Peptides against a protein of PDB entry 5JXT. Designs and how they scored, part 258

Target 1, 319 residues: chain A of PDB entry 5JXT
Amino acid sequence: SLLPKKEINVYIGMSEMQVKWYQKILEKDIDAVNGAGGKRESKTRLLNIVMQLRKCCNHPYLFEGAEPGPPYTTDEHLIYNAGKMVVLDKLLKRIQKQGSRVLIFSQMSRLLDILEDYCVFRGYKYCRIDGSTAHEDRIAAIDEYNKPGSDKFIFLLTTRAGGLGINLTTADIVILYDSDWNPQADLQAMDRAHRIGQTKQVVVYRFVTDNAIEEKVLERAAQKLRLDQLVIQQGRAQVAAKAAANKDELLSMIQHGAEKVFQTKGAFGTMAEKGSQLDDDDIDAILQAGETRTKELNARYEKLGIDDLQKFTSESAYE

## One batch from the design tools (peptide; made by RFdiffusion4, then SolubleMPNN)

Design b2_p28_5_s2 (from b2_p28_5, 10 letters changed)
Fold by OpenDDE base, seed 3:
Structure b2_p28_5_s2 (fold): chain B 319 residues (1-319), chain A 28 residues (1-28)
Amino acid sequence: as target 1 above (319 residues)
Amino acid sequence: MGFGARPRKPDPPLPVPENLEELVKAAK
């Protein structure tokens, strides 16, 4: 019988470099962030800020001129300059020791390029599929990964490219390095490992940058997922969840944690305390805290009706 | 032997991630 998947949100602090770049993104558009641009600020400008903040949460080297060099080198700086990479590095070492195999999903093909450099640096054998991968190369990568006795530990996928009905039940761990705005895309990604033919407990780790835009992306995705479930249960097809965040929702998302980011000298949370020196106990603490917050998040939305879920109460960072 | 980082080609003008185009399209 297929065991139910375990999903754990892994809340990760920003590195010092991420904090500095997050500040720079907010400062560049500070009038927009403060709502001072009034009715004339385009929803497009706010969407661009959201996307830059999401890039920062993934890795600062997604920005031009962020990577130290020349000479450009693949070294420990690739890891310690991004909180998600620090946690990923420790988690992958544990996953490998357990004899598990892992799917890593991202929305950003350029993050997969960084993860390829990381895999080479750590000596992890991997496969890759993104939106640009030719059909024949996709089949070859899937077959090589699923091969009996495959030495491929990691499969790197863009969430949407991995969503294309493929079977990857030879992996039992799923890492969502970032979240889709559509929770169904992430579910479809998880269901590549969580299918008939899976023999292990599937565990999903969803990486979420703490005190940043990604918490609000996750909350919005959780609200949408609950709304979709209730609409299906109640047969109320008419509740097309307003798919697009309004201007005020986007502004609230951008403002979330911004004050604390501006006040922060260095890194956040466990990244400030330990940085790249995370041990197995620190990982266990992060996972346990994440499991608790995941249960709390789910319980918050399970109590809400359709009408409450449609009222996105922007808890502004100023309330 | 230093694994020379691939010369990151100058960042192509940030491809508006398909998700941003979809967000912008859904925002319109």
Scores: peptide ipSAE 0.036, ipTM 0.488, DockQ to the pose 0.106
Fold by OpenDDE base, seed 2:
Structure b2_p28_5_s2 (fold): chain B 319 residues (1-319), chain A 28 residues (1-28)
Amino acid sequence: as target 1 above (319 residues)
Amino acid sequence: MGFGARPRKPDPPLPVPENLEELVKAAK
């Protein structure tokens, strides 16, 4: 029988470079961040800020002129300038040592480009599929990854390309490098490894930048997933219509952690304490803290009814 | 062969689905 997935949110502090870029994004649109734009702040402007903040949470090199150079080099700076890369780099070493194989999902194809450079730098053999990959090349990449005795350790996928019904049950670890606004897209990505033919315990690591917009993206996705589950269970089809992020929800998401980001000099959390010098005990502590916070997050939404989840704005989770 | 810094193509805008129905459709 297929074992249930183990899902762990991995809460990761920003690097110093991420904090600096996060500050710059907020400062550029400070009037919008402060809600000073009144009736005229377009949902489009707030969505753009959200997108830039999510890029920053993934990697600062997603911005033009952020990467050190010329000359541009692939070196340790690719890792230590992004909190998620520091954790990924340590986690992949453990995953490899245990004889596991890993799917890494992102919403951002340019993040996969960074992850390719990283894989080459660390000597990890990988496959890649994104939205631009031709159908034949997708088949070839899947077959190369799934073949008996495949030396491909990592499969890099955009979450959307992973949604296409592909079977990757030869992997037992899933890393969601970022989250979709739709929790169903992430579930579909996980179901590439967690499917008939899987023989191992599937473990899902969801990376979440702590004290940043991604925490609110995760909360919103968890709320939506619970709502979708309750709607299915109760047969109430009408509940599905309300879930476009309104302007005020987007503003609240942008404002989350913004004050702390402005006050912070340097990195956040474990990145401030140890930077790239995370040891095995630090990773265990991060994973254990993540498992606890994941249980707490799920327990908050499990207690809520449909009517509560419909009224629940991200602000009321902390009252 | 040194992989020079790949000219990072702009990410396609992450589709923020405007509504749940589009989210559900994009998930099918």
Scores: peptide ipSAE 0.027, ipTM 0.530, DockQ to the pose 0.119
Fold by OpenDDE base, seed 4:
Structure b2_p28_5_s2 (fold): chain B 319 residues (1-319), chain A 28 residues (1-28)
Amino acid sequence: as target 1 above (319 residues)
Amino acid sequence: MGFGARPRKPDPPLPVPENLEELVKAAK
């Protein structure tokens, strides 16, 4: 029988560089961040801020002029300038040592470009699929990864390109480097490894930048997933239509953790204490804390009915 | 073929999807 997947949210502090770029993004549009635009503030402007903040949470080198150079080099700076890369780098060493194979999903093809540079720098053999990959090349990459005795350790995928019915049961670890706004896209990504033919315990690590917009993206995705489940169970098709974030909800998401980000001189959390010098005990502590927070998050939404979930989305916009 | 650090072209402005569903479509 297929073992149930283990899902762990991995809460990761921003690097010093991420904090500086996160501050710059907020400062550039400070009037919009403070809600000073009122009725004149466009939903489009808020969505742009959200997208820039999510890019920052993934890697600061997703911004023009953020990468040190010229000359541009692939070196340790690619890792220590992004909290998620620091955790990824340590986690991949463990995953490899245990004889596991890993799928890494992102929403951003340009983050996959960074992850390719990283894989080459660390000597990890990988496959890649994104939205631009031709159908034939997708099949070839899947076959190369799944072949008996494949030396490919990592598969890099955009969440949507990886969602397209493929079987990757030769991997037992899934890393969601970022989250889709639609929790079903992330589930479809997990189901590439968690499918008939899997012989191992599938473990899913969801990276979440702590004290940043990604916590609110995760909360909304969890709310939506619970609503979708309850709607299916209760046969109430009418509830699904209101899922578009309003302006006030986008503003609340942008404001989440912003004050603490402005007050921070340096990195966040374990990234402030140890930076790139995370040891095995630090990773265990991060994973254990993440497992606890994941249980708490799930327990919060499992107890809520449809009416409570609909109210909670409205009340969390006023606190 | 040298790993030329591809000048990370600035993201083409991701078409700001008018809604979350269009964010979903534009990533296809």
Scores: peptide ipSAE 0.037, ipTM 0.562, DockQ to the pose 0.102
Fold by OpenDDE base, seed 5:
Structure b2_p28_5_s2 (fold): chain B 319 residues (1-319), chain A 28 residues (1-28)
Amino acid sequence: as target 1 above (319 residues)
Amino acid sequence: MGFGARPRKPDPPLPVPENLEELVKAAK
């Protein structure tokens, strides 16, 4: 029988470089961030800020001129400059040692480019599929990954490209390096490993940059997922979850953690304490804390009815 | 011979996304 998947949100502090870039993104559009743009501030501008902040949460090298160089080198700086990479690097060592195989999903193909460089740097054998991958190359990559005795440890996928019905049950670990705005896209990604033919316990690690916009992306996704579930259960077809965030929701998401980011000198949270020197105990602590916060997050939304979930979309814009 | 970091593709000019789904499409 297919075991239920275990889902754990892994809350990760920003590196010093991420904090600096996050600050720069906010500073560039400080009037918009402060809501001072009023009615003149376009939803588009806020959406652009949101995307830049999400890039920062993923990796600062997604920005032009962020990568140290020239000369450009593939070295430890690729890891320590992004909190998610620091955690990923430790987690992958553990996963590999356990004889597990891992799917890594991102929304950003350019992050997969960074993850390819990382895989090469660490000597991890990988496959890749994104939105640009030709159909034949997708088949080849899937077959190469799924073949008996495959030496491919990692499969790098964009969440949406991985969503296309493929079977990757030869992996038992799923890392969502970032979250989709649509929680169904992430579920579909998880279901590449968590389906008929899986023989292991599927574990899903969802990376979430703590005290940053990604926490609000996660909350919104969790809220939407719960709303979608309740709408299906209650047959209330009319509750079209407003697919697009309003301006105030986007502003609230941008503002979330912004003050603390501006006040922070150096790295954030666990990255400030240990930096790249996270040990196995630090990873266990992060995973345990993440499991607790995941339960709390789920419990928060499980108690809410449809009407409460609809109100919460309005009230969370004012907290 | 150091495998030079792949030149990070410049940020594609972000298509002005009308919605969050388009933002996620543009981050591809």
Scores: peptide ipSAE 0.054, ipTM 0.507, DockQ to the pose 0.141; fails the geometry check

Design b2_p28_5_s3 (from b2_p28_5, 11 letters changed)
Fold by OpenDDE base, seed 2:
Structure b2_p28_5_s3 (fold): chain B 319 residues (1-319), chain A 28 residues (1-28)
Amino acid sequence: as target 1 above (319 residues)
Amino acid sequence: MGFGARPRRPDAPLPVPENLEELVKAAA
């Protein structure tokens, strides 16, 4: 029988470089961040800020001129300049020692380019599929990954490309490097490994940048998922969750953690304390804290009815 | 074999999508 998947949110502090770039993004559009634009502030401008902040949470090298060079080198700086890469690097070593195989999903094909360089640098054999991959090349990559005795450890996918109904049950670990605004897209990605033919316990690690916009992305996705579940259970098809965030929701999401980011010198949390020198005990502590916060997050939304979930602007969740 | 400079795919300006779903579609 297929075992239930275990999902754990992994809350990760920003590196010093991420904090500096996050500050720069907020400073560039400070009037919009402060809501000073009022009714004149475009939803488009707020969506752009959200995208830049999400890029920063993933990796600062997604910005032009962020990567040191020329000459450009692939070295440890690729890892220590992004909190998610520091945790990923330690977690992949553990996963490999366990004889597991891993799917890594991102919303950003350019992040997969960084992950390819990382895989080459660490000597991890991988496959890749994104939105631009030709149909024949997708089949070839899937077959190469799934073949008996495959030496491919990692499969790199965009979340959208993972949604195409492919079977990757030869992997038992799923890493969501970032989250989709639509929780159904992430579920569809998980279902590539968590499907008929899986023989192992599937574990999903969802990376979330702590004290940043990604916490609000996660909260919104959890609200939507609970609402979708309640709508299905109650047969109330008409409660289409307002699919698009309004301006006030986007502004609140941008403002989340912004003050603390401006006040912070250096890195956040475990990235400030340990940087790239995380040991196995530090990873266990991060995973345990993540498991606790995941249970708390789920328990918060499980108690809410449809009417409550519809009224919850991001603010009312803190009262 | 020289680690080729990552071809920085030019930052194709992600078309600013009008909604978060389009935003995700443009980032993928």
Scores: peptide ipSAE 0.036, ipTM 0.522, DockQ to the pose 0.101
Fold by OpenDDE base, seed 5:
Structure b2_p28_5_s3 (fold): chain B 319 residues (1-319), chain A 28 residues (1-28)
Amino acid sequence: as target 1 above (319 residues)
Amino acid sequence: MGFGARPRRPDAPLPVPENLEELVKAAA
């Protein structure tokens, strides 16, 4: 029998550069962030802010003119300028030392470009599949990764490209570098490793930028997943969860952590204390804290009924 | 150009994450 997946949310502080860019994004649209536009604020404007904040949480080099250069160098700055990269860099060393193999998923092909440069920089052998990858090249990459004695350590995938029914049971670790708004897309991604033929304990690490919009993306995804589960269990298939984020919900998500971001000088949490100098004990502390918060998050939504989950906007998460 | 210089990957227009289109479609 397959062992159950272990899923751990890994809560990661922003780097100093991420905080500065996060502030700039909020400041550019400060009237919208403060709700001063009221009912006149366009949903499109709020969605654009959400998109920019999510880019910032992933890597500041997703913005034009953010990467130092020219010349554009692949160096340690690629890592320390993004909290997720700092944690990833330490975690991958541990994963490799354990003789594990890893799938890394993102929503952003441009983030996979950064991760590809990172893999080359660290000397990690990898495969890549995204939305633009030709069908033949996808087959070749999968076969190269899955072959007996493959020296490919990492598979880089966009979450959607990974959704295509492929078998990657030769990996036992899954990193969700970001989260999909549809929790089923993330489940489909992790189920590439957690399938018939897997012999190891699959562990899923979900990276979440702490005190930022990604916490609210995660909460919304967890709420939706629980609602979908309860709807299936209760046979209420017609309760199409109007999963449309309204403007007020998008605004609440944008505002989450914004005050703390404006008050912060430098990086957040462990990124402020240690930055790229995180040791194994710091990683263990992050993973343990993440496991605790994951249990708390799950326990919160497990207590809610369908009617509660339908009323529960991201705001009711603070009671 | 030092050995570590990446060619500037053209700013591929960040595909509006299809999840945002799904958010927009769900939001419509």
Scores: peptide ipSAE 0.061, ipTM 0.522, DockQ to the pose 0.090
Fold by OpenDDE base, seed 4:
Structure b2_p28_5_s3 (fold): chain B 319 residues (1-319), chain A 28 residues (1-28)
Amino acid sequence: as target 1 above (319 residues)
Amino acid sequence: MGFGARPRRPDAPLPVPENLEELVKAAA
């Protein structure tokens, strides 16, 4: 029998470099961040800020001139300059030691480029599929990964490319390095490992940058997923239509944690205390805290009806 | 064919997406 998947949100502090770049993004568009543009502020400008903040949460080297060089080198700086990479690096060692195999999903093909360099640097054997991968090359990568006795430990996928009906039940761990705005895309990604033919407990780790825009992306995705479930259960097709964030919702998402980011000197949370020197106990603490916060988040939305979930989208724009 | 590490290309200006779905398409 297929075991239920275990989903854990892993809340990760920004590195010092991420904090610096997050501040720089907010400062560049400070008038928009403060809502000073009013009705004249374009939804497009806010969407751009959201995109830059999400890049920062993933890795600062997604920005031009952020990576140290020339010469550009792959070294420990690729890891310690991004909180998610520090946690990933420790988590992958544990996963490998357990004899598990892992799917890593991202929205950003450029992040997969960084993850390829990381895999080479750590000596992890991997496969890759993104939106640009030819159909034949996708089949070849899947077959190579799923092969009995495959030495491929990691599969790197863009969430959308991985969503295309692929069977990856030879992996038992799923890492969502970032979240899709559509929670169904992330579910479809998880269902590549959590499918008929899976013999292990599937565990999903969702990386979330703490005190940043990604918390609000996650909350919005969880709210939407609960609404979609209730709409299906109640047969009310009309409620699904407001999928696009309004300007006020985007502004609230951008403002979330911004003040604390401006006040922060150095890194956030566990990244401030230990940086790249996280031990196994620190990872256990992060995972335990994440499991608690995941239960709290789910419990918040499970108690809400359709009408409450619709109101909550309006009230969270004023806090 | 060895999946050669793709060089990290500097931030080519991504087209400004008009909506969240286009943001996800432009990042993919």
Scores: peptide ipSAE 0.037, ipTM 0.599, DockQ to the pose 0.104
Fold by OpenDDE base, seed 1:
Structure b2_p28_5_s3 (fold): chain B 319 residues (1-319), chain A 28 residues (1-28)
Amino acid sequence: as target 1 above (319 residues)
Amino acid sequence: MGFGARPRRPDAPLPVPENLEELVKAAA
């Protein structure tokens, strides 16, 4: 029988560079962030801020002029300048030592470009599929990854490309480097490894930047997932339609952690304490804390009915 | 031979999504 997936949210502090860029994004649109623009901020402007903040959470080098150079080098700076890369780098060493194989999903093809450079730098053999990958090349990449005795350790995928019904049961670890707003897209990605033919315990690590917009992305995704489950269970198909965040919800999401980000000098959390010097015990502590917070998050939404979930999407705009 | 930084594709102007789901679709 297929073992149930173990899902763990991995809460990761921002690097110093991420904090600086996160501050810069908020400062650039501070009028919108404060709601002080007497003209109702366009939903477009708020969505753009959300996207920039999500880029920052993934890697500061997604911004033009953020990467140190010229000369541009692939070196340790690619890792230590992003909290997620620091944790990824340690986690991948552990995963490899365990004889596991890993799928890494992101919403951002440009992040996969950074992850390719990282894989080359660390000497990890990988495959890649994104939204631009031709059908034939996709088949070839899947076959190369899935072949008996494949030397391919990592499969890099956009979450959207991973959703396309592919079988990757030769991997037992899934890393969601970021989260989709639609939790079903992430589930579909996980189900590439968690399918008939899997022989190992599938473990899913969901990276979440702590004290940032990604916590609110995760919360909204968890709310939506619970709502979708309840709608399916109760046969109330009409309730699912209100999934698009309103302006006030977007503003609340942008404001989440912003004050603490502005007050922060340097990095956040374990990134401030250890930075790139995370050891195995630090990783175990991060994973254990993440497992606890994951259980708490799930327990928060499991108790909510449809009406409460619909209200909570409105009340989370007032906290 | 230094693996040249892949020219980071310029930020394609993210198509202004009407909603968060379109935002995700536009960033992919």
Scores: peptide ipSAE 0.056, ipTM 0.572, DockQ to the pose 0.114

